# Peptides against a protein of PDB entry 6MBK, part 145

Target 1, 240 residues: chain A of PDB entry 6MBK
Amino acid sequence: GFEMVNFKEEGFGLRATRDIKAEELFLWVPRKLLMTVESAKNSVLGPLYSQDRILQAMGNIALAFHLLCERASPNSFWQPYIQTLPSEYDTPLYFEEDEVRYLQSTQAIHDVFSQYKNTARQYAYFYKVIQTHPHANKLPLKDSFTYEDYRWAVSSVMTRQNQIPTEDGSRVTLALIPLWDMCNHTNGLITTGYNLEDDRCECVALQDFRAGEQIYIFYGTRSNAEFVIHSGFFFDNNSH

## One batch from the design tools (peptide; made by RFdiffusion4, then SolubleMPNN)

Design b2_p16_8_s1 (from b2_p16_8, 9 letters changed)
Fold by OpenDDE base, seed 1:
Structure b2_p16_8_s1 (fold): chain B 240 residues (1-240), chain A 16 residues (1-16)
Amino acid sequence: as target 1 above (240 residues)
Amino acid sequence: PKGGKPAEELLKWVAE
């Protein structure tokens, strides 16, 4: 019912190939296809994860390293997904001086600086870990782990991470959702959920879409500052 | 996503 298309102004997104009705389940992604904290633990990163307190405490960082490890692995199960990810992002970590100056007039500036500082510190920490930790020897990152790599991975996760239930539904975890995250964002209601019975992420249509129209989804209720920081989006008069 | 790369394989991969 949809196809991936490069839209001139918005970049890649999903386009309806047929009429889709509001609330129609048009997209689902099984857990097995998701990149999760659990899949990170079960990957080549697992041994290091089990011994590093920061990876254990911060699921987003675990996902970032998982993403980097899989990107560097030619035979990674997730290569079809990883190849769809942007090479750069409109997140604060990529802002030039003029963009930062513009944000000085906004409430986001303090969060931007904090994000820069935190990311730099994390990189420095993990650079040392990768160079010195015995369980890092098998990681493809050992020979090449740059700030640019880390910035990309962190930004990828920051813009694309989602909360999903654990397999038993007892807790929440973080996941990157392939194909689903190809949808561009619009204002509206959250129409994505997780079906535990079928163990899949499900997305229903926010509105009617005609054949040939771009399919938009709403990622969540956020302020403009939060959108800029976490998603790179900005909406005028956002009520959230 | 604005900067995404085309990957026809993605649709096939998800469909499998």
Scores: peptide ipSAE 0.213, ipTM 0.802, DockQ to the pose 0.712
Fold by OpenDDE base, seed 3:
Structure b2_p16_8_s1 (fold): chain B 240 residues (1-240), chain A 16 residues (1-16)
Amino acid sequence: as target 1 above (240 residues)
Amino acid sequence: PKGGKPAEELLKWVAE
């Protein structure tokens, strides 16, 4: 019922190929297709994850390393998704000197500098871990772990991470959601949830869309300066 | 989030 299209102002998005009614379930993505903290633990990263407290404590960093490992793996299951990701982002980590100088006149400069400093510290820490930890020897990124790689992965996760339930619904975890994250944002209500019975992410239409119209969804609050977790998957009733 | 480069295989991959 939809196709991927490059829109002039918004970039790539989804376009309806047929009429879609409001509240219609038009998009779903099974858990098996998601990149999650659990899939990271079950990957080549698993042994290192089990030994590193930062990876265990910070699911967003675990996802960043999961992205890097899978990107570096030609036979990765997620290659079709990873190839759709931008090569660069409009996040503070990509700001040029002139942009940073401009921000010096604003309150945002402190947050930008904090993000730069934290990201640099994380990179330095994990560079050492990758070089010295026995479980890092099997990682495909061992000999190719640059700051640019880390910046990209962190920015990818920062802009695309979502909060979803674990398989048993007992806890929350983080996920990247292929295809769903190709939808562009509009103002409205969150219409994305997680169906635990069918173990899938589900998106219902915010409004009626005609064939040929761009399909927009509401992500909630997103920030380029902060790691934002999308929490729209938790409803009192997941019936969609 | 803004989409990246097009991947025709993405739709097929999700459908499988």
Scores: peptide ipSAE 0.208, ipTM 0.807, DockQ to the pose 0.520
Fold by OpenDDE base, seed 2:
Structure b2_p16_8_s1 (fold): chain B 240 residues (1-240), chain A 16 residues (1-16)
Amino acid sequence: as target 1 above (240 residues)
Amino acid sequence: PKGGKPAEELLKWVAE
């Protein structure tokens, strides 16, 4: 029903290969394919996770390290997904000095500075942890953990993390959703949910799409400022 | 801005 296409202005996205009707279930991703806090706990990162308070408290950081560990693992189950991720992002952590100076005229500047400061502090902390903690010795990133690596992983998670239910539906957890996150964003209603019975993320069409049209989805209610910070882009028509 | 590397393997991986 869809294919991946490199669109000239928007980068990679999904294109319909047939007509898709509004509210039609066109995309689903089983839990087993998701990168989650739970999969991080069950990975090579698990032993360190069980002993580090920050990894335990901050699921987004756990996912960032999960990404780094799996990226550094040639035989990782998630290699097909990780290879599709951008090498860099248009998020504030990648802004050049002139771009940061431009933002001084906007309300976003304080959030940018906060991200820089927090990310740098987190890196410094985890660099020390990776160098000294016994359970870090077997991590594939042990000898190659740079700020650039951490910046990439944090930015990947920041732009792509989603809340999903736990398997029993009692709580929420964080997940990266392969294939689904290849859809480009538009303004509208959220059309993604989680089917606990089938244990999968499900996406229904926001509108009718004809064969050959790009498929857009709405990721959630965010201000334009939040989109700049979290998604790395500004959506002019974003009413949320 | 979500451009990455080719996803032919991704589609196969999800389909399995």
Scores: peptide ipSAE 0.245, ipTM 0.816, DockQ to the pose 0.741; fails the geometry check
Fold by OpenDDE base, seed 4:
Structure b2_p16_8_s1 (fold): chain B 240 residues (1-240), chain A 16 residues (1-16)
Amino acid sequence: as target 1 above (240 residues)
Amino acid sequence: PKGGKPAEELLKWVAE
């Protein structure tokens, strides 16, 4: 009941191909299609993950490295998904000097600087890890790990990460949700959940959509500053 | 969110 479309000003999104009613389950994504911390652990990254405390402690970084490893793998299952990701983001890590200066008038500036510092530190740390750790030798990014790569991966995860339950439902983990994350954002209620019985992410329609209309979803409640930092858009214009 | 390349194959991954 939907298709991917390039919308003006909004980029790619999902368009309804039929009428969709409010609360209708129109989209579901099985766990096997998700990029998760668990899939990272089960990938070529697994051996390094098992030995690196930062990867273990920070699921978002694990996802970032998972994303980089899979991007660097021509035969990766997730290539179709990865190709849908933007090459650059409107997040602070991509801000030009003038944009940063503009943000000095906002409370977000401290978080921006923190993000820059943290990302740079993480990159430096993992650059060393990749160069020196024995388990890094198997990574497809071994000889190609630039700051730009890391910035992209971190930004991809930052803007698209979701909390989902572990397979046993005992804990929460992080996941990228292919296709679902193609939906642009709007104000409303969270209509995405996880069905543990069917082991899938489920999205129900926030409202009625007619055939030909763009399908919007609500990602979650955040401040504009948090959206700028983490999602690269403002709440008021939620079309990102 | 901004998209990169359209990937019609993604539509084949999920049921509707």
Scores: peptide ipSAE 0.085, ipTM 0.761, DockQ to the pose 0.572; fails the geometry check

Design b2_p16_8_s2 (from b2_p16_8, 9 letters changed)
Fold by OpenDDE base, seed 2:
Formats: C-alpha cells, sequence, structure tokens
Structure b2_p16_8_s2 (fold): chain B 240 residues (1-240), chain A 16 residues (1-16)
C-alpha cells in the first residue's frame, strides 16, 4: 500500500499507493528483520561482545558496531537496509568549523563538545580493542576502522534507535527498524507499537491518506532520544 | 537527508 519516493524538500519518504484509513495497519516489520542488540550478540560481533564491558553496558554502541560489521560484509542480510541509510547526518558530530563557531554564542555548544569528546574517546578505546583483542581478528573492521566509520555508525544509531520489547516481553532492548524508519515525521500521536504475539513492529495510520499522499508518522521525541515502542496496540477495529 | 539510495531492494527484502 506504499512506495518509497524522493520528495524534493524532505528527501526519501513513503507515499501511499492506495487510500489508507486512519488506524489501519499499513506497515509491519518482523523481529527477524530488525537490527537489535540480540542480533549483534548473535553475529560475528558476538564473541567480542561477550568479553567487552562497554558493548555489554551500552546497547547503542553494540548496535553501532553491529551496523559497521554488517556494512563491511558484502553478504550481510541487512545490506538492502544499510544502503538506504544516509552517508552523513545533521548531528553535532558532523558540524563544520563555521557551524561550531556560530554555536559558540549559544548554549548548544556544550552539547556539541560533549558529543564530540565522548565519541572521540569511544573511538580511541575501540580502535585499541579491535587491534588487540583476539575476538576482533575475524571482524571485517580489523583492517579498516576509522573515526569517520564510527561517527557514521554512532550517528545512525543515535537518530534511528528504538526501544522494543524482548521476545518474552520481560525487558526492553534497542533496535533499528528497517522500512519503518523511512517514514517522515509529523506531529501527532504515536501510532507504532510492538505486537508480541506476532513478534513484529506495527504501524497504524495516524490519519486518512489518499493514494499519492506522503505517509507521515509521529516518532515522539526522537531528537537524540530513544523512541519507545509500546507492547501491543488496542485498536478499536483491529484485533491482536 | 533520510536516505540516499533507491529502496526497491529494501521493499523486496522486507517482502521476503
Amino acid sequence: as target 1 above (240 residues)
Amino acid sequence: PKGEKPADALFEWVAQ
């Protein structure tokens, strides 16, 4: 019921190919397609993850390395998704010198410097880990791990990470949600949740969309924040 | 920019 389109002002987004009604389940993404902390643990990164305290403690960094490992793997299952990701971001990590100079007059400069310093420190740490740790020898990052790579991965995760339930619903974990994250943002109500019975992320239409209209969703507070996908939806017209 | 490459492959991949 939708297609990807490059909109002139907003870049890539989803366009309805048919009329979609408000509250209609128009998009779902099974867990098996998500890039999660669990999929990172089950990947080539798994052995290193099991021995690195930072990867274990910081799910966002685990996702960043998972993303880098899969990007560097020609036969990665997630190549079709990874290829849709931007090469650069409008995050503080990508600010040019002139932008930083302009921000020096604002309170935002402290956040910029904080992110830069933290990211640089993390990179330096993991560069050493990748070069010296036995379980890093088989990573596709072994021969090529640059700050630009790490900056990209961190920014990708920072802008796209979501909280979803674990398979048993007992805890939350972090995930990148392919296809769903191609929807552009609007103001409104959160219409995305996780269906534990079907083990999938579900998105229902915020409003009626006509064929040919861009589909917008509300991410909530996504600016440098995790989006929380609630377990289950109670829809008037949809049974779980 | 939210995406840089055509997503036809993404749709096919999700439909698998």
Scores: peptide ipSAE 0.188, ipTM 0.789, DockQ to the pose 0.574; fails the geometry check
Fold by OpenDDE base, seed 3:
Structure b2_p16_8_s2 (fold): chain B 240 residues (1-240), chain A 16 residues (1-16)
Amino acid sequence: as target 1 above (240 residues)
Amino acid sequence: PKGEKPADALFEWVAQ
């Protein structure tokens, strides 16, 4: 009932190919199609993950490395999704010197500097890990791990990560949701949830859409100043 | 798409 379209103002989005009614389940994504901390653990990254305390403690970094490993793998299942991701982002890590100077008069400068410092420290740490750890020899990024690679992966995760339940529903984990994250934002209510019985992400229509109209969803409130996971999901235990 | 939206999280450093 929808197609991917490049809209002039919003960029890529979804367009209805038929009339869709409010509350209609028009989009679902099974767990097996998601990029998750669990899929990272089950990938070529798994052996390193099992031995690195930072990867284990920080699911967002695990997802960033999962993206880098899959991007560097020609036969990756997620290649079609990765090819849809931006090559650059409007995140603080991409700010030029003049943009940073402009922010010096604001409270945001402290958060920007903190993000720069933390990202640089993470890169330096993992560069050493990739060069020295035995399990890093299996990674396709072993001989090509630049700051630009890491900046891109971190920014991709930071802008697209979502909280979802684990398979047993006992905990919350992190996921990138292919196809679903192509929807552009509008004001409204969150209409995306996770169906544990069918083990899939489900999105119902926020309103009626006619054939040919762009389909919008509400992402929720986002904070640029806090480590707030952008969750498009309704789930009771949204604590991270 | 979400990937084109501003950053909504700051990455923390976890010391070993």
Scores: peptide ipSAE 0.029, ipTM 0.642, DockQ to the pose 0.053; fails the geometry check
Fold by OpenDDE base, seed 1:
Structure b2_p16_8_s2 (fold): chain B 240 residues (1-240), chain A 16 residues (1-16)
Amino acid sequence: as target 1 above (240 residues)
Amino acid sequence: PKGEKPADALFEWVAQ
C-alpha cells in the first residue's frame, strides 16, 4: 500500500509501495486512533474540560490542549503520531516582521493580526487557568506551558483539524487524523470521507499513483488567503 | 507533511 517517508523538501509524506488506482480506498483510520474532542474529554484533560467554558465551546482549543498533554506524556498512545508533526509552521503565528509586512498589502492581514491577538489572549487566559485551577494540577504541562508550546499546538490543530461525525452521526466534532494527515497537499478534489458504518475515516486515491510516487490529497477548496491563515499554502491557480 | 493542512478539511460526508 504505502509507507511513511521523510521527503527532503516536503518533510514527512506517504509514498506508494505499489500501484494505486484512482478512487481506490488505500487508507482508512478507525475512530479509536483519532485525536478528537471526545478523546480529550476522556483524557487527563477531562476534569478541566468539564469546568472550563472555553474548552467546552472551542473544540479546536480542546484539541490543542489534548495535543499538548499527550506530547508531555511519555506513555501516550499518540507519541508516534506527535513525533511526526512539524516543530514549526508556516502559519501567521510564526510570521516574522518581514513576512507580516509583506502581507500588509493583502486581504489576509486583518485575519493574521486577529489570529495572533486571539492566540495571545488565549495563552494568557489558559496560563492563569493552568496555574490556578485545581483540575490543572494533574496536567503534565503544568510546569511547562509556554507561549511557544501553545502556538505550536494551536498551529498543529489549525492546520490538521478535521470535521468528522460523532459516533451516532447526529453532530460533527473535530479530529486530528493520524497517518492520513501525513499526505501532502495537491490541487484536486476531496477524496476523504467518514464511513459511519465502519466508524472510520476513509481516503480514496485522487489519481493513479505508481509504486514509489508520493501520495497527495486535496485538503479542500480554499482561497489562498484561507490557506495562508489555516495552512500556509499558496497556489497560483487555485480554482477555489 | 511539513506542509500545513488547511484546518477545515471539510470531509465531505461521503454518505455511503
Scores: peptide ipSAE 0.020, ipTM 0.596, DockQ to the pose 0.077; fails the geometry check
Fold by OpenDDE base, seed 5:
Structure b2_p16_8_s2 (fold): chain B 240 residues (1-240), chain A 16 residues (1-16)
Amino acid sequence: as target 1 above (240 residues)
Amino acid sequence: PKGEKPADALFEWVAQ
């Protein structure tokens, strides 16, 4: 029903290969294909995760390290997904001096500086952990862990993380959703949810799309994207 | 969107 295309301005996106009707379930991603905190725990990162309080407390950081480990692993299942990710982001951690200077006139500058400081502190902490912790010795990033790597991973997670239910539906966890997150956004309702019965992320079409049209979705703000267990979908009219 | 607002700082430092 769709194909991956590199669009001129939007970068990678999905294009319809047939007519898709509004509310049609056109895309789903089983849990086994997601990059989650659980998959991080089950990866080469698992031993370190089990002994590092910050990794345990901050699922987003766990995902960032999971992403870095998988990127550094030639045989990673997620290599095709990782290769579709931007190499740089238009996020505060990538702001140039002029952009920062522009923001100095606003209250946003304090939040930007806070993000810089927090990220730098995290990097410094984990650099030491990676260099000294016994369970870090087998990490593929052991000998190559730069701030740029960390900045990229953090920014990737920050822009793409989603809240999904755990397998038993008892709580929420964080996930990157391959293929689905290739959809570029438009304003509208959130038409993505998690189907616990089938254990998959599901996306229904926001509107009718004709064959050859780019498929857009509304996924809201990533940091606030929750999947409703009982209804299967989270609906929000907020524009972002 | 696949981005954060400039004012949003998602990653916090957690002390051990």
Scores: peptide ipSAE 0.011, ipTM 0.559, DockQ to the pose 0.027

Design b2_p16_8_s3 (from b2_p16_8, 10 letters changed)
Fold by OpenDDE base, seed 4:
Structure b2_p16_8_s3 (fold): chain B 240 residues (1-240), chain A 16 residues (1-16)
Amino acid sequence: as target 1 above (240 residues)
Amino acid sequence: PKGGKPADELLKWVAE
């Protein structure tokens, strides 16, 4: 019903190969295909995760490291997905000095500076961890962990992380959703949910799409770099 | 998408 296409201006996106009607379930992604905190725990990162309080406390960082580990693994299942990710982002961590100066006129500048500071601190911390922790020796990024790597991974997660239920549905966790996150954004309503019975992320069409049209979705509102999806997801109010 | 999700551009990087 759809295909991945590299659009000239928007980069990768999904194009309908047939007519898709509004509210039609056109896309679903089983949990096994997701990059989650759980898959991170079950990966080569698992031993380090079990010993590092920050990885345990910050699922987004766990995802970032999971992404880096998988990127550095030629045989990773997620290589096809990772290769679709941008090499750079339009996020604050990539802003040039002039862009930052421009933002000084806005309230956003404080958040930008906070991101810079936090990301730099995290990198410094984990650089030391990777260099010194015994379980880090197993990581494919052991000898290739640069700030640029971390910035990329963090930005990837910031822009793409989603809240999903845990496998048992008892709490929320974080996930990158391959294929689904290829959809470019449009205004509208959230049309993505999680089907716990089938253990999959499900996306219904926001509107009618004709064959050959790009499929857009509404990303919804995000706060604190977290995305809340309806229909089977827990709604967590961020304190910020 | 190259630009990511627009709302995420200025989101805080915080602990869970």
Scores: peptide ipSAE 0.019, ipTM 0.594, DockQ to the pose 0.080
Fold by OpenDDE base, seed 1:
Structure b2_p16_8_s3 (fold): chain B 240 residues (1-240), chain A 16 residues (1-16)
Amino acid sequence: as target 1 above (240 residues)
Amino acid sequence: PKGGKPADELLKWVAE
């Protein structure tokens, strides 16, 4: 009922190929297709993950490295997904000096600086880890790990990570959700959930969409400042 | 999307 389309102004998105009714389950993604902390642990990154406390403590960083490893792997199952990701983001890590100046008058500036500092420190740490740790030798990024790579991966995860339940539903973990995350944002209500019984992420239509219309979803009720920090965009009609 | 999605609040937990 949908197709991936490159929209001129919004980039990649989903377009309806038929009429979709409000609340219709039009999209679902089984766990097996997700990039998760668990899939990271089960990948070539697994041995390093098992010995690095930061990777273990910070699932978002684990996902970032998972993303980098898979990107560097020509035969990765997620190559089709990774190729749909932006090469650059409007997140603070990509801000130029003038863009940072715009935020100086906002409360977000402190978070921006913190994000810069933390990301730089993380890169420096992991650069050393990749160069020296025995379990890093098998990583495809061993000989090519730049700050730009890390910045991209962190920004990708920051803008696209989602909380989902573990398989047993006892805990929450992090996931990138291929195909689903292609939906662009609009005002509305959250219409995406995780169905534990079927072990899949499910998205129901926010509204009626006609064939040929772009399918939008609502990302949440965050402030514009939070959107900038976490998603890299502003929403004029945000109630917060 | 260029910006992506906010992470923390996008998914509802539908438990059995």
Scores: peptide ipSAE 0.020, ipTM 0.572, DockQ to the pose 0.108
Fold by OpenDDE base, seed 3:
Structure b2_p16_8_s3 (fold): chain B 240 residues (1-240), chain A 16 residues (1-16)
Amino acid sequence: as target 1 above (240 residues)
Amino acid sequence: PKGGKPADELLKWVAE
């Protein structure tokens, strides 16, 4: 077993409550618990999704709106997960003016400005869509859609989105993976995959963990500067 | 992750 703990340096993570052996399947998350592009399509967002080409083309934006709609829904199935998410992020969209000034001496400033500009444009576009599109009237965010909301949702997805297979395994889609994404990062091998037979994300232990130790995983590269799909999945049949 | 808060209900989703 494991439990959620607030660690001093890393923040919240998972701690082992028993000894866990290397390669042991200690964590799995069924598809039904994931926030995916498909679950977005099957939600109150579905009608709008079916009519908006940007939502259809950009799964990360679809997830951002799905996250906002579910956050605004008191009875959402994902409330327990959403409540675990940070209220703010260390992403460029949250940089203060002085932090941006410091970056002017680096090449990173162009990427930061691009992200600001793109995010602002997306917000302006979708603000108009939400105000004018007939299928937006039933969205819980209809009367409350601020830039701060959008910034938060975009940053949440940017830092937590994962690539997983579709249910039939024919394509890839994007997902937020509750509980699993609470694991903190360490260097090592990817030990998370998707089991299509059981239709679940599976995580095996990177190493032996003793009871009371923090459980670390390697989930690939996480970038605050761009929308990066987490490289944490292998499509091989999990032999575990 | 550095941010967020624990949700005990989330732990119930994955049972060993």
Scores: peptide ipSAE 0.026, ipTM 0.709, DockQ to the pose 0.497
Fold by OpenDDE base, seed 5:
Structure b2_p16_8_s3 (fold): chain B 240 residues (1-240), chain A 16 residues (1-16)
Amino acid sequence: as target 1 above (240 residues)
Amino acid sequence: PKGGKPADELLKWVAE
């Protein structure tokens, strides 16, 4: 039992509606609810994906375009999820001039500039693709693809992408995990895995949570590190 | 920072 709540410092998060014990499986998200590279391939983006080498090579960009296409689609299954996403992010792509100036004294400035340049180049490339490629004609963003849109989508994916196994478990793919990613971060151990038998992302409680407490999870390192969903849990009391 | 808008309908997607 949990509910979505707006917390003052963290924004929206999940609050326990009952006592949850440590290591209790309290949240799971079936694959069919995830936004994945595979779901991107199976969407209106699929024809373009099949012909664009960058989309094929860079799953994060595929997810970004998938997110943009679904956002632009009123009837998208993921509309409820997309509406939960921030409109802006604290990522380098959103840094103000003063923030960039502050970083000039650090080596981080090179990474910031690199991200800006790469994102701008990607946008320019895909703007041309969207304008000229025959398979882009059906994309809902055909006539509305701005840098701001792209920046938002890239930042959304960068902050929320996870590695999950493919359906057959033979390789990893990228996914956005609705509802699960509403849990705010705390220090601890990774308590999220993927159950291939049930084909779902599973989250067990990091600690005891009482009714009324915010549920936190650990995403790992916040830096540009892709969160990896491990197959299975090695908890003593985990039945899964 | 998570969440831009409340979407309680999202809770209906998953079982407890």
Scores: peptide ipSAE 0.053, ipTM 0.753, DockQ to the pose 0.491

